# Peptides against a protein of PDB entry 5KEZ: the designs that were tried, part 128

Target 1, 320 residues: chain A of PDB entry 5KEZ
Amino acid sequence: NVAIYNPFRPWWERYQPVSYKLCTRSGNEDEFRNMVTRCNNVGVRIYVDAVINHMCGNAVSAGTSSTCGSYFNPGSRDFPAVPYSGWDFNDGKCKTGSGDIENYNDATQVRDCRLTGLLDLALEKDYVRSKIAEYMNHLIDIGVAGFRLDASKHMWPGDIKAILDKLHNLNSNWFPAGSKPFIYQEVIDLGGEPIKSSDYFGNGRVTEFKYGAKLGTVIRKWNGEKMSYLKNWGEGWGFVPSDRALVFVDNHDNQRGHGAGGASILTFWDARLYKMAVGFMLAHPYGFTRVMSSYRWPRQFQNGNDVNDWVGPPNNNGVI

## One batch from the design tools (peptide; made by RFdiffusion4, then SolubleMPNN)

Design b2_p18_4_s4 (from b2_p18_4, 11 letters changed)
Fold by OpenDDE base, seed 4:
Structure b2_p18_4_s4 (fold): chain B 320 residues (1-320), chain A 18 residues (1-18)
Amino acid sequence: as target 1 above (320 residues)
Amino acid sequence: AAQFRPRDVYENRAKSLA
């Protein structure tokens, strides 16, 4: 991914890929392979946050400022380490003046235009699908158990399916023969937009962002909500079917402000309430649970916004 | 609760400062 130095190595640089090479702030491919092996050997499975909707931002300077040193040129859509070129992006498909998503009520824009400047891959192309599948298959072969598909709302479900259909079975050294990768898709559906979580049920589980949002409201006792109202928690609250839901109290995004879920989202900063929420989540049978492991950072609020929301996890001069 | 805006979730990811 792009190496960002201003601010200094933010967490979100990981979501600006320039290649599918496994060289990151966390280590090289051999180290990753070693980690996966060690984890698998003790029954801990690895699920990769796969950024496959896009490459880096269109305004990033061309060069070799990347975690694996690969050259890239966003301006010309040149990512030779993949390789991707101008033919592999949706520049011509997106019809907005800016090239970015301008109207989130337009599903076509949401999927065909750049997510706030992130170069949008043409996932309709078999070539692109194959390059992504190759990346994911490499990870599968290493021994990962599945994937979180980042920004799934911004990909056509059919394109995702096409990629998933290219995936290998999981590594038989650790998984039963014929096992398929566990897929959960980040789809932010809090209602009010045309793209629905249900559009993605065919590909795997989806993130249920209503879960954290509503649970936060209840535990905070906002709007007259009571814990007793959780008696029909899950589908009874309008959430997706349990077998399609990946649930969580917070994630890295909504932990940092007014994103999906808003101010109702509970985080470790509110320790007592957060523990209540997480405890409830783990105790309740609804959905597949995900527990956030985060870190403290020096929050600095200016005009209601944390100017340090970019701060990544504890690191040694940028190296995790 | 704060109003949800999809772009807010990804705005940091799209930053291009180096």
Scores: peptide ipSAE 0.146, ipTM 0.775, DockQ to the pose 0.063
Fold by OpenDDE base, seed 3:
Structure b2_p18_4_s4 (fold): chain B 320 residues (1-320), chain A 18 residues (1-18)
Amino acid sequence: as target 1 above (320 residues)
Amino acid sequence: AAQFRPRDVYENRAKSLA
């Protein structure tokens, strides 16, 4: 991914890929392989956050400022380490003046235009699908158990399926023969927009962002909410079917922002309430649970926004 | 134009009318 130095090596640089090489601020491929092996040998499975909707931002300077040293040129859509070129992006399909998503009520824009300037991959192309599948299959062969598909809302479900159909079975050294990778898709659906979580049920589980948002409201006792109202928690609250839901109290994004639940989201900053929410989540049978592990940073609020929300985990000069 | 920020991505991606 792009190595960002202003601000200094933020956590979100990971979501601006320039290659599918397994060398990042977390380590090199050998170290990753070693970790996966050690984890699998004790029954701990690895699920990779796969950033496959896009490459880096269109305004990032060309060069070799990347975690693996690979050259890239966003201006010309040149990512030779893949390789991708201008033919592999949706620039020609996006009809907005800016090239970015401008109207989230237009499903076509949401899928075909750039998410905040991130170069949008043409996932309709078999070449692009194959390059992504090769990346994911390499990880599967190493021994990962599945994937979080980042920004799934911004990909056509059929394109995702086409990629998934190219995937290998899981590594038989640790998984039963014929096992398929576990897939959960990041889809932010709080209602009111044309793209629905149900559009993605055919590909695997989806994130249920209503879960953390509503649970936070209840635990905080906002708007007269009571714990007793949780008697029909899950589908009774309008959430997706339990067997399609990936649930969580918070994630790295809503831990830092005002969307997808806003201020209702509970985090480690509110330790007591957070433990209550996480405890409830783990005790309740609804959905597949995910627990967040985070860190403290020097928050500085200006005009209601934390100007230091970019700060990544404790590191050594940008290296985890 | 503006540098990538997680807040911008999050707010855009999390846009909801509900």
Scores: peptide ipSAE 0.055, ipTM 0.698, DockQ to the pose 0.505; fails the geometry check
Fold by OpenDDE base, seed 5:
Structure b2_p18_4_s4 (fold): chain B 320 residues (1-320), chain A 18 residues (1-18)
Amino acid sequence: as target 1 above (320 residues)
Amino acid sequence: AAQFRPRDVYENRAKSLA
């Protein structure tokens, strides 16, 4: 991915890929393979956060400032390490003046335009699908168990399906023959927008962001909410079907002060309430549960937003 | 209390400063 130095190595640089090489601040491919093997050998499975909707930001300077040293040129859409070229992006398909998503109530923009400058891959192209599948298959062959598909909201469900249809069975060294990768898709659907979580049910599980939001209000006793109201927690609260839901109290995004510090979202900053929420989540049968492990950073709120929400995990001068 | 806005999440991820 791109190495960002202003701000200094933010967490979100990981979501600006320039190649599908397994070279990041977390380690190289050999180290990753070693980790996957060790984890699998003790029954711990690895699920990769796959960034396949886009490459890096269009405004990033061309060069080799990347975690694996690969050359890239956002201006010309040149990513030779893949390789991608200008033909592999949705620049011509997006009809907005800026090339970015300007209206989230326009599903076409949401999927065909750049996510705040992130170069949007033309996932309708078989070539692009194949390159992504190759990346994911390499991971599958290493021994990962599945994937979180980042920014699924910004990809057409059919394009996702086309990629998934190209995936190998899981590595038979650790998984039964014929096993398929576990897929869960990040879709932020809190209502009010045209893209719905249900659009993606066919591809796998989907994140249920209503879960953490509503649970937060209940545990915080906001709006007169009571724990007793959780009797029909899950589908009874309007959430997606349990077998399609990936649930969580918080994630790396909504713990970072957006919407007045995350509003109802409970985080480790509210330790007591957070423990209550996580405990409830783990005890309740609804959905597939995900527990967050995060870190502290020097929060600085301005106008209800943390200006230091970019701060990444503890590191030694950029090295993790 | 205002709900967290999904757009804000995307903006953080997509920052690209020269």
Scores: peptide ipSAE 0.118, ipTM 0.757, DockQ to the pose 0.065
Fold by OpenDDE base, seed 2:
Structure b2_p18_4_s4 (fold): chain B 320 residues (1-320), chain A 18 residues (1-18)
Amino acid sequence: as target 1 above (320 residues)
Amino acid sequence: AAQFRPRDVYENRAKSLA
């Protein structure tokens, strides 16, 4: 991915890929393979956060400032380490003046235009699908158990399915023969927009963002909410079917958020309430549960916003 | 040419709650 130095090596640089090389701030491919093997040998499975909707931002300077030293040129859409070229992006398909998503009520823009300037891959192309599948299959062969698909809301469900259909069975050294990778898709659906979580049920599980938002409101006792109202928690609250839901109290994005329900989200900063929420989630049978492992950072609030929300995990001069 | 910022992504992706 792109190496960002202003601010100094933020967590979100990881979501600006320039190649599919397993060579990042976390280590090289050999170290990753070793970790996966050691984890699998004791029954701990690895799921990869796969960034496949886009490459890096269009405004990033060309060069070799990347975690593996690969050259890239956002201006010309040149990513030779893949390789991708201008033919592999949706620049000509997006019809907005800026090239970015401008209207989230337009499903076509949401999927064909750039997410906050991130170069949008043409996932309709078999070439692009194959490059992504090769990346994911390499991980499967190493021994990962599945994937979180980042920014799934911004990809056509059919394109995702086409990629998933190219995936190999899991590594038989650790998984039963014929096992399929576990797939969960990040889709932010809180209602009011044309793209729905149900559009993605055919590909795997979907993140249920209503879960953390509503649970936070209840535990905080906002608007007269009571714990007794959780009697029909799950589908009874309008959430997606349990067998399609991946649930969580917070994630890395909304842990840093200040809008769109961010205030209701419980995090480790509110330790007592957070433990209550996580405990309830783990005790209740709805959905597949995910527990956050995070870290403290030096928060600095200005006008209600943390100006240090970019700070990544504890590191040694940028190396995690 | 605005660069990627996580807060912008979060706010934009979560507009359904606004």
Scores: peptide ipSAE 0.063, ipTM 0.705, DockQ to the pose 0.533

Design b2_p18_5_s1 (from b2_p18_5, 9 letters changed)
Fold by OpenDDE base, seed 5:
Structure b2_p18_5_s1 (fold): chain B 320 residues (1-320), chain A 18 residues (1-18)
Amino acid sequence: as target 1 above (320 residues)
Amino acid sequence: MTFSQKLNDYYKQRLSQF
């Protein structure tokens, strides 16, 4: 991915890929393979956060400032380490003036335009699908158990399916023959927009963001909410079917979200309430649970916003 | 505006529904 130095190595640089090389601040491919092997050998499965909707930001300077030193040029859409070129992006498909998503009530725009400037891959193309599948298959062959598909809301479900249909079965050294990768898709659906979580049920599980938001409100005792109302927690609260839901109290993004609704999200900063929420989540049968492991950073609030929300995990001068 | 700020604005808008 892109190496950003201003601010100094923010967490979000990881979501700006320039290649599919397993070469980042977390380690190289050999180290990753070693970790996956060791984890699998003790029954711990690995699920990869796969960034397949986009490459890096369109405004990033061309060069070799990347975690594996690969050259890239966002301006010309040149990513030779893949390789991708201008033919592999949705520039001509997006109809907005900026090239970015401007209206989330336009599903076509949400899927065909750039997410906050991130170069949007033309996932309709078999070439692009194949390059992504090759990346994911390499991971499968290493021994990963499945994937979180980042920014799934911004990809057409059919394009995702086309990629998934190219995937290998899981590595038979650790998984039963014929096993398929576990897929869960990041879809932010809180209602009010045309893209729905249900659009993606055919590809795998989806993130249920209503879960953490509503649970936070209840545990915080906001708006007269009571714990007794949780008797029909799950589908009774309008959440997706349990067998399609991946649930969580917080994630790396909404930990950093602030505001009326964002403030409802419980995090480790609210230790007591957070433990209550996590305890409830783990005790309740609804959905597939995910527990967050995060870190503290030097928060600095200005006008209610943390200006240091970019801070990445603890590191030694950029090395994790 | 940083990438993080843009993303945070997105989350703020969506989560404000509750």
Scores: peptide ipSAE 0.035, ipTM 0.732, DockQ to the pose 0.077
Fold by OpenDDE base, seed 1:
Structure b2_p18_5_s1 (fold): chain B 320 residues (1-320), chain A 18 residues (1-18)
Amino acid sequence: as target 1 above (320 residues)
Amino acid sequence: MTFSQKLNDYYKQRLSQF
C-alpha cells in the first residue's frame, strides 16, 4: 500500500493498495505464511480483509513510496505491479463532476464513482475480476479460510459474485476437500438509502451495523431503552437474517466516531459498558460474532473531534 | 442527516485523508 508520512504511517494507509503483494507494515509474505500455518495447525482460521474495490487515492504522488517499494502513478492510473492501467478504472463510467461519490441516494454513483478520491476499479471487466481472483486465490493457497470484502457497498453484487465464482476451494491441507471460503461483506445499511444489505445476501454474510449502534443505545440506556427490550434481539429488531449477519459491537471505523450514531458505539474506552455489550453479543445466538482487538492511542479532542484518530497500531519492525 | 449517512460520513472521513 501507499506509505503515508503525514500523518506518520496512519492505520488507514493500509486501505490504499498499489499492488496485491503481501508486503506491508504487518509483515511480508513469508511471515504471513508462517502465521497462517501456525494458526491453522491449532484450529485458528484466518480471514483476510480484502481491499478490492479500489486502489490508492487519485491525489497521491507517483513514485515508489509504498510498503513494498512498488512503483505506481495514480494520475495515469498506472499500477504495474498488478498490472492495472487507465482501462481498468471507472473514470469514464462515473458521471459526477468531481469523479467522486456525491450522492449516496444514487446507487450508480455509490458503485461507479470514487469513494473519497480512491481510484475505483472497473469490476465489470473480466481482466480486473481475474486479477483480484488471482490475489484472493493466492491467499487461499496459503491457507486462509475466507475474506472480509472491504467497501462491498461500493461494488455491484454481480461483480462480487463473478469474482467469488473464480475462487478455488480451500487448502486441503487444513480444510475438507471442496470447502468454500467464508465470505462476509462490509455493507453499511442503516436504512434510508437505495443500496440494501439484502442485495448482497447471495454472496455471503453481510455486516449488520444496526447491531452495534442499537446495542450501544440500549446499554447506555439512551432514549428510555431497557435491556428487557432485547428479548427479541436480532430479526425482531429489524436486523438481517441471522444466517446472513456478521455482528460486532465496534469496528475500526466506528470506534473512531464521535457524532450521532457513532456516539452510541461502545468501545474499549468505555470498558465496563463495552464488556457488557461484548458479553451479551457472545452469549446471544444471533449472527456470526466478531470481537474487536484494538489498541489505545493518544486521543486529543478539538471541538469534539479526536485529531489523532489516524494513529496506527504499534509497530516496531523498523523496516517499512 | 440520516443515521446511515452519519455512519457513511465516518467512513468517508477516514478515506478523505487519502
Scores: peptide ipSAE 0.031, ipTM 0.714, DockQ to the pose 0.392
Fold by OpenDDE base, seed 3:
Structure b2_p18_5_s1 (fold): chain B 320 residues (1-320), chain A 18 residues (1-18)
Amino acid sequence: as target 1 above (320 residues)
Amino acid sequence: MTFSQKLNDYYKQRLSQF
């Protein structure tokens, strides 16, 4: 991914890929392989956050400022380490003036335009699908158990399916023969927009963001909410079917968020309430649970916004 | 250097420096 130095190595640089090489702030491919092996050997499975909707921001300076040193040129859509070129992006398909998503009520924009300047991959192309599948298959062969598909809301479900159909079975050294990778898709559906979580059920589980948002309001006792109202928690609250839901109290994004669902989200900053929420989540049968492990950073609020929300985990000169 | 922060759908506004 892009190595960002201003601000200094923010967490979100990980979501600006320039290659599919396994060189990051966390280590190189050999170290990753070693970790996966050691984890699998003790029954701990690894799921990779796969950033496959886009490459880095369109305005990032060309060069070799990347975690693996690979050259890239966003301006010309040149990512030779893949390789991708101008033919592999949706620049000509997006019809907005900016090239970015401007209206989230337009599903076509949401899927075909750039997410805040992030170069949007043409996932309709078999070449692009194949390059992504090769990346994911390499990880599968290393021994990962599955994937979180980042920004799934911004990809057409059919394109995702086409990629998934190219994936290998899991590594038989640790998984039963014929096992398929566990797939869950990040889809932010809090209602009110045309893209729905149900659009993605065919590809695997989806993130249920209503879970953390609503649980937060209940535990915070906002708007007269009571714990007793949780008696029909899950599908009774209008959430996706339990067998399609991946649930969580918070994630790296919404613990920094504001607006819809943002303020209600419980995090480690609210330690007591957070423990209550996580405890409830783990005790309740609804959905597949995910627990967040985060870190403290020097929050500085200006005009209601944390100007340090970019701060990544504790590191040594960028190395985690 | 210019950079783009990954956008959280909760914000639905650009958090980037270009």
Scores: peptide ipSAE 0.032, ipTM 0.713, DockQ to the pose 0.106; fails the geometry check
Fold by OpenDDE base, seed 4:
Structure b2_p18_5_s1 (fold): chain B 320 residues (1-320), chain A 18 residues (1-18)
Amino acid sequence: as target 1 above (320 residues)
Amino acid sequence: MTFSQKLNDYYKQRLSQF
């Protein structure tokens, strides 16, 4: 991915890929392989956060400032380490003036335009699908158990399906023969927009963002809500079917959020309430649970926003 | 503005830092 130095190596640089090389701040491919092996050997499975919707930001300077030194040129859509070229992006498909998503009520924009400047891959192209599948298959062959698909809301479900159909079975050294990768898709569906979580049920589980938001409200006793109202927690609260839900109290994004939704989210900063929420989540049978492992950072609030929300995990001069 | 839109706006703001 792109190496960002202003601010200094933010966490979100990880979500600006320039190649599919397994070479990042966290280590190289050999180290990753070693980690996966060690984890698998003790029954800990690895699920990769796969950034396949886009490459890096369109405004990033061309060069070799990347975690593995790969050259890239966002201006010309040149990512030779893949390789991708101008033919592999949705520049011509997106019809907005800016090239970015301007209206989230337009599903076509949401999927065909750039997510805030991030170069949007043309996932309709078999070439692009194949390159992504190759990347994911390499990971599968290493021994990962599945994937979180980042920014799934911004990809057509059919394109995702096409990629998934190209995936290998899981590595038989650790998984039963014929096992398929576990897929969960990040889809932010809190209602009121045309794109629905249900659009993605065919590909795997989806993130249920209503879960953390609503649970936070209840635990905080906002709006007169009581824990007793959790009697029909799950589908009874309008959440997706349990077998399609990946649930969580917080994630890295909404942990740094603001506004009504952000404020309701419980995090480790509110330790007591957070423990209550996480405890409830783990005790309740609804959905596939994900527990957040985060870190403290020096928060600095300006106008209600943490200006240091970019701060990544503890590191040694950028190396994790 | 829907709750989802608020979050989307937030995410957009975050991503604008890229």
Scores: peptide ipSAE 0.031, ipTM 0.720, DockQ to the pose 0.465

